# Peptides against a protein of PDB entry 6UG1: the designs that were tried, part 155

Target 1, 304 residues: chain A of PDB entry 6UG1
Amino acid sequence: SNEERKRRKYFHMLYLVCLMVHGFIRNEWINSKRLSRKLSNLVPEKVFELLHPQKDEELPLRSTRKLLDGLKKCMELWQKHWKITKKYDNVGLYMRTWKEIEMSANNKRKFKTLKRSDFLRAVSKGHGDPDISVQGFVAMLRACNVNARLIMSCQPPDFTNMKIDTSLNGNNAYKDMVKYPIFWCEVWDKFSKKWITVDPVNLKTIEQVRLHSKLAPKGVACCERNMLRYVIAYDRKYGCRDVTRRYAQWMNSKVRKRRITKDDFGEKWFRKVITALHHRKRTKIDDYEDQYFFQRDESEGIPD
Target 2, 301 residues: chain A of PDB entry 6UG1 as posed
Amino acid sequence: SNEERKRRKYFHMLYLVCLMVHGFIRNEWINSKRLSRKLSNLVPEKVFELLHPQKDEELPLRSTRKLLDGLKKCMELWQKHWKITKKYDNEGLYMRTWKEIEMSANNKRKFKTLKRSDFLRAVSKGHGDPDISVQGFVAMLRACNVNARLIMSCQPPDFTNMKIDTSLNAYKDMVKYPIFWCEVWDKFSKKWITVDPVNLKTIEQVRLHSKLAPKGVACCERNMLRYVIAYDRKYGCRDVTRRYAQWMNSKVRKRRITKDDFGEKWFRKVITALHHRKRTKIDDYEDQYFFRRDESEGIPD

## One batch from the design tools (peptide; made by RFdiffusion4, then SolubleMPNN)

Design b2_p22_5_s1 (from b2_p22_5, 13 letters changed)
Fold by OpenDDE base, seed 5:
Structure b2_p22_5_s1 (fold): chain B 304 residues (1-304), chain A 22 residues (1-22)
Amino acid sequence: as target 1 above (304 residues)
Amino acid sequence: RREELEKKLQELLEEFKKYLFS
């Protein structure tokens, strides 16, 4: 019905705000001074020097290569620190079906929310789910004065799915779900004027995204619980930005149709949500990023 | 201010979780 379409759209919007606020809170928690002091001790001086290379005036690419090597070594150090990777309880922050949402409403299960103190202890001990691990990795880079962003792929229920039963089939559902991350890192390269993508936990990869990312879900089974629609970046200065354009090859043709921003009302509403979570002034880094997004929109073209 | 904002955002998140799972 038209009423059910409105209900699912509204619920999607509410769920999206909750996820974005969750990302904001986790981004504040990883700015803990106590955690920063502990995590900085994991990074040897030689690795710190690679994270902060001098500008090579002859070949700026040499400075970028040092930064990339420093980030690789930080991933290796993080793997040594992290002792226990817990499985997600049920689906974690991956996309729920409409049936799972309805069944969860009927089950008054006390959702055990992780407190700030428990999060800081989990990161400090190296014990937690993959999301806590990624968030801790961002905290370690920030402890080394690296301009690292927490990236969150927000997975609200699909308001474009109007099926009554949205049950997902099959024993491989968890394996397909966790094939691609929900949280990752971006690091600002001041030499190339670009964001470097870092997945320290899932794919264990570093990339300089041009046209497509390895972190973008591919295949039907992986996309059932991980639809690339709302990739939100949280920086060390409490900035909040939509960076979906970086990771979406087909933003205009495919991704936009699955976003609340497909219509003018949804675009204006989503801009208000971003603005409410963006607690810093604009910088030249934002200008370089917006220029990159513009070039990516022009290169994709308008779908026929 | 920061602890108050964390508390308020956490309260909002819990209210929204209650609303989403009520």
Scores: peptide ipSAE 0.027, ipTM 0.703, DockQ to the pose 0.095
Fold by OpenDDE base, seed 4:
Structure b2_p22_5_s1 (fold): chain B 304 residues (1-304), chain A 22 residues (1-22)
Amino acid sequence: as target 1 above (304 residues)
Amino acid sequence: RREELEKKLQELLEEFKKYLFS
């Protein structure tokens, strides 16, 4: 019905706000001074120097290569620190079906929210799920004075799916679900004036995204619980930015149709949510990023 | 103020998780 379409749209909006607020809270927790002091001790001086290369005036690319090598060594150090990777309880922060939401609404299960103290202990011990591990990695880079962002791919239920969800076949569903990450890192390269993408836990990859990312889900089975729609960046100064354009090859033709921002009302509403979570002034880094997004929109073209 | 905002947002998230998953 038209009413059910409205209900699913509003529920999607509300779920999206909750996910974005969750990302904001986790971004504050990883700014803990106590955690920062512990995690800085994991990074040797030689690796710290690679993270902070001098500017090569002749070839700025040499400075970027040192930073990339420093980030690779940080991923190796982080893997040594991380002792126990727990599986997600149920689907974690991956996308639920409408049926799973309705069934959950009938089952008054007390969700145990992870407390800040428990999170900080989990990161310090190296014991937790992949999301806690990525968040801890961002905290370690911030402890080394690196301009690292926490990235979250928000997975609200698909308001464009009006089908009654058939039961997703359970066992193969987890492997396909976790094939691509929900959380990752971005690091500002001051030499190239670009964000470097870092997945320290899942794909264990570093990339300089131009047209497409390895972190973008591919294939029907992977996209059932992980659709690239809302990639939100949280910085160390409590900035909040939509960075979906970086990771979406087909933003205008495919991704926009599955976003609340497909209409003027949804665009204005989503801008209000971003503004409410953005707690810093604009910087030249934001100007370079917006220019890059503009060039990517022009290069994709308007879908005919 | 930040701890209060974190607490209030966490409470809103818990209430909302309860509502979404009640």
Scores: peptide ipSAE 0.025, ipTM 0.678, DockQ to the pose 0.087
Fold by OpenDDE base, seed 1:
Structure b2_p22_5_s1 (fold): chain B 304 residues (1-304), chain A 22 residues (1-22)
Amino acid sequence: as target 1 above (304 residues)
Amino acid sequence: RREELEKKLQELLEEFKKYLFS
């Protein structure tokens, strides 16, 4: 019905706001001064120097290469620190079906909300789920004065799916769900004027995304619980930005149709949500990023 | 900051309820 379409759109928007606020709160927690002091001690001086290379005036690319090497070494150090990777409880922050949402409304399951103190302890000990691990990695880079963002791929239920039964066919293997991350890192390269993508936990990869990312879900089974629609960046200064354009190869033709921003009302509403979560002034870094997004939109073209 | 954010989120949710159920 039209009513069920409105209801699913509403629930999608409510769920999206809750996810974006969760990302904001986690971004605040990883700015903990106590955690920063502990995590800075994991990074040797030689690695710190690679994270902060001098500008090579002859070949700026040499400075970017040093930064990339420093980030690679930080991933290796993080793997040594992280002792226990816990499985997610149920589906974690991956996408739920409409049937799972309806069934969960009836079950007063005590969602064991992780408290700030428990999070800080988990990161400090190296014990937790993959999301906590990524968030801790961002905290370590920030402790080394690196301009690192927490990235969250928000997975609200698909309001474009109007099927009554949205049960997933078969044992959606935990392995297929977690094949691609929900959280990752971006690092500002001051030499190339670009964001570097870092997945320290899942794919263990560093990318300079141009047209496509390895972090973008591919294949039917992976996309059932992980649809790239809302990739939100949280910086160390409490900035909040939609960076979906970086990771979406087909933003205009495919991704936009599955976003609340497909219509003018949804665009205005989503802009209000971003503005409510954005607690810093605009910077020249935002200008370079917006220029890159503009060039990506022009290069994709308008869908026929 | 948290209370202001919660208030702004509640306002956004109420604006949205009005739009969907109008």
Scores: peptide ipSAE 0.035, ipTM 0.705, DockQ to the pose 0.874
Fold by OpenDDE base, seed 2:
Structure b2_p22_5_s1 (fold): chain B 304 residues (1-304), chain A 22 residues (1-22)
Amino acid sequence: as target 1 above (304 residues)
Amino acid sequence: RREELEKKLQELLEEFKKYLFS
């Protein structure tokens, strides 16, 4: 019905705000000074020096290569620190079906909310789910004075799916679900004036995204619980930015159709949500990023 | 102020988790 379409749209909006607020809270928790002191001790001086290379005036690419090597070594150090990777409880923060949401609404399951103290302990011990591990990795880089962002791919239920029964067959669903991450890291490269993408936990990869990302879900089975629609960046200064354009090859043709921002009302609403979560002044880094997004929009063109 | 905002946002998230999963 038209009513069910409206209901799913409003529920999608509400769910999206809560996911974005969750990302904001986790981004604050990883700024803990106590956690920072503990995690800085995991990084040897030689690795710290690679994270902070001098500017090579002859070839800035040499400085970027040192930073990339430092980030690779940080991923290796993080893997040694992380002793126990727990499976997600149910589907974690991956996308739920409408049926799963309706069924959950009938089951007063006491949601065990992870407290800040429990999160900080989990990161310090190296015990937790992949999301906690990524968040801890961002905390370690921030402890080393690296300008690292927490990235969250927000997975609200698909308001464009009007099927009543959206139950997914269970068995292969978990492996396909966790094939691509929900959380990752970005690091500012001051030499190239670009964000470096780092997945320390899932794909264990570092990339300099130009047109395509390895972190963008591919294949029907993977996209059932992980649709690239809302990639939100949380920085160390409590900035909040939509960085979906970086990871979406087909923003205009494919991704926009699945976003609340497909209409003017949704665009204006989503901008208000971003603004409410953005707690810093604009910087030259934001100018370089916006210029990159503009160039990516021009290069994609208008879909036929 | 940040701890209060965090607490309020966490409470809102818990209420919303309750609403989403109640």
Scores: peptide ipSAE 0.026, ipTM 0.685, DockQ to the pose 0.086; fails the geometry check

Design b2_p22_5_s2 (from b2_p22_5, 12 letters changed)
Fold by OpenDDE base, seed 4:
Structure b2_p22_5_s2 (fold): chain B 304 residues (1-304), chain A 22 residues (1-22)
Amino acid sequence: as target 1 above (304 residues)
Amino acid sequence: MREELEKKLEEILKEFKEYLFK
């Protein structure tokens, strides 16, 4: 019905706001001065120097290569720190089906929200789920004065899916679900004027995304609980930006159709949410990023 | 910051509810 379509659109938007607020809160928690002091001790001076290379005036690419080597060593150090990777409870922050949402609403189970103190303890001990691990990695880079962003792929229920959800077959579903991350890192390369993508936990990859990312889910089974629609970046200065364009090859032809921003009202509404979560002034980094997104939109073209 | 954010989010959700259920 038209009413059920409106209800699913509303619930999608409510759920999206809750996810984006969750990302904002986690981004605030990883700015903890107490945590920063502990995590800075994990990074030797030689690795710190690689994270802060001098500008090579002859070949700026040499400076980028040093930064990439520093980031690789930071991923190795982080793996040594992280002792226990817990499985997600149920589906974590991956996409729920409409049936799972309805069943969860009927089951008045109090979701135990992780407290800030418990999160900081988990990161400090190296004990937690993959999301806590990625968030802790971003905290370690920030402790080393690296301009690192927390990236969140927000997974609200699919308002374009009007089918009654059949039961997703249980056992293979977890492996397919966790094949691609929900949280990762971006690091600003001041030499190339680009963001470097870092997945320290899941795929253990460093990318300079041009057209395609390895972090973009591929295949039907992986896309059931992880659809690339809302990739939100949270910086150390409490900036909030939509960076979906970086990771979407087919933003205009495919991704936009599954976003609330497919219509003018949804675009205006989503901009209000981003603005409410954005607590810093614009910078030249934002100008370079917006120029890159513009060039990517022109290069994709308007779908015929 | 948190209370201001909560208020802004409540306003955004209210505007949206009013738009969808008109």
Scores: peptide ipSAE 0.091, ipTM 0.743, DockQ to the pose 0.922
Fold by OpenDDE base, seed 2:
Structure b2_p22_5_s2 (fold): chain B 304 residues (1-304), chain A 22 residues (1-22)
Amino acid sequence: as target 1 above (304 residues)
Amino acid sequence: MREELEKKLEEILKEFKEYLFK
């Protein structure tokens, strides 16, 4: 019905705001000075120097290579620190079906909300789910004065799915779900004027995204619970930016159709949400990023 | 900061509810 379409659109937007606020709160928690002091001790001086290379005036690429080597070593150090990777409770922050949402609304399950103190303890001990691990990795890089962003791929229920029963068959669902991350890191490369993508936990990869990302979900089974639609970046200065364009090859042809921003009202509303979560002044880094997004929109063209 | 953010988010959700259910 038209009413069910409106209802699903509303729940999608409510859920999206809750996810974006969750990302904002986790980004605040990883800025903990107490956590920063503990995590800085995990990084030897030689690795710190690689994270902060001098500018090579002859070949700026040499400086980028040092930074990439430093980030690789930080991923190795983080793996040594992280002792226990817990499975997600149910589906974690991956996409729920409409049926799962309806069933969860009827079940007054006391969501055990992870407290800030428990999160900081989990990161400090190296015990937690993959999302906590990624968030802790971002905290470690920030403790080393690296301009690292927390990235969240927000997975609200698909308001474009109008099927009544959206139950997923259970057996392979978890492996396919966790094949691609929901949280990752970006690091500012001051030499190339680009963001470097870092997945320290899931794919254990570093990439300089031009057109395609390894972190973009591929295949029907993986996309059932992880649909690339809202990739939100949270920086150390409480900036909030939509960076979906970086990770979406087909933003205009495919991704936009699955976003609330497909219509003018949804675009204006989503901009208000981003603005409410954005607590810093614009910088030259934002100008370089916007220029990159513009070039990516021009290069994609208008879908036929 | 948190209370101000909560208020802004409530206003955004209210505006959206009013738009969808008009």
Scores: peptide ipSAE 0.108, ipTM 0.753, DockQ to the pose 0.911; fails the geometry check
Fold by OpenDDE base, seed 5:
Structure b2_p22_5_s2 (fold): chain B 304 residues (1-304), chain A 22 residues (1-22)
Amino acid sequence: as target 1 above (304 residues)
Amino acid sequence: MREELEKKLEEILKEFKEYLFK
């Protein structure tokens, strides 16, 4: 019905706001001065120097290579720090079906929300789920004065799915779900004027995204609980930006159709949400990023 | 900061509810 379409659209938007606020709160928590002091001690001076290379005026690429090597060593250090990777409770922050949402509304289960103190303890001990681990890795890079962003792929329920039963069948559902991350890191390369993508936990990869990312979900089973629609970046200065364009090869042809921003009202609304979560002034880094997104839109073209 | 953010988010959700359920 039209009513059910409106209800699902509303619930999608409410859920999206809750997810984006969750990312904002986690980004605030990883700015903890107490945590920063502890995590900076994990990074030896030689690795710190690689994270802060001098500008090579002859070949700026040498400076980028040092930064990439520093980030690789930080991933290795982080693996040594992290002792226990917990499985997600149920689906974590992956996409729920409409049936699962309905069933959860009927079950008055006390959701145990992780408190700030518990989060900081989990990161400090190296005990937690993959999301806590990624968030802690971003905190470690920030403790080393690296301009690292927390990236969140927000997974609200699919408002374009109008099926009554949206149950997912299959014994491998968890394996397919966790194949791609929900949280990762981006690091600003001041030499190339680009964001470097870092997945320290799931794929354990560093990439300089050009046309596509390894972090973009591929295959039907993986996309059931992880649809690339809302990739949100939270920086150390409480900036909030939509960076979906970086990770979406087919933003205009495919991804836009699954976003609330498919219509003018949804675009204006989503811009208001981003603006409400964005607590810093614009910088030259934002200009370089927007120029990159513009070039990516032009290169994709308009779908026929 | 948090309270102001909560208020802004409530306003955004209210505006949207009013738009969808008109």
Scores: peptide ipSAE 0.099, ipTM 0.752, DockQ to the pose 0.962; fails the geometry check
Fold by OpenDDE base, seed 1:
Structure b2_p22_5_s2 (fold): chain B 304 residues (1-304), chain A 22 residues (1-22)
Amino acid sequence: as target 1 above (304 residues)
Amino acid sequence: MREELEKKLEEILKEFKEYLFK
């Protein structure tokens, strides 16, 4: 019905706001000065120097290569620090079906909300789920004065799915769900004027995304619980930005159709949510990023 | 900061509820 369409759209938007606020709160927690002091001690001076290379005036690419090597070594150091990777409780922050939402409304399951103190302890000990691990990695880079963003791929229920039964066929193997991350890192490269993508936990990869990312879900089974629609960046200064364009190869043709921003009202609403979560002034870094997104939109073209 | 954010989010949710159910 039209009513069920409105209801699913409403619930999608409510759920999206809750996810984006969750990302904001986690970004605040990883700015903990106490955590920063502990995590800075994990990074040797030689690795710190690689994270902060001098500008090579002859070949700026040499400076980028040093930064990339520093980030690789930080991933290796992080793997040594992280002792216990816990499985997600149920589906974690991956996408729920409409049936799972309806069934969960009837079950007063005590969501064990992780408290700030428990989060900081988990990161400090190296014990937690993959999301906590990524968030801790961002905290470590920030502790080394690296301009690192927390990235969150928000997975609200699919309001474009109007099927009554949205039960997933078969044992949606935990493996297929977690094949691609929900959280990752971006690092600003001041030499190339680009964001570097870092997945320290899941794929253990560093990318300079041009047209496509390895972090973008591929295949039917992976996309059932992880649809790339809302990739939100949280920086150390409480900036909030939509960076979906970086990771979406087909933003205009495919991704936009599954976003609330497909219509003018949804675009204005989503912009209000981003603005409410954005607590810093615009910088030249934002200008370079917007220029890159513009070039990506022009290169994709308008879908026929 | 949190209370101001909560207020802004409540306003956004209210505006949205009014848009969908009017």
Scores: peptide ipSAE 0.085, ipTM 0.741, DockQ to the pose 0.875

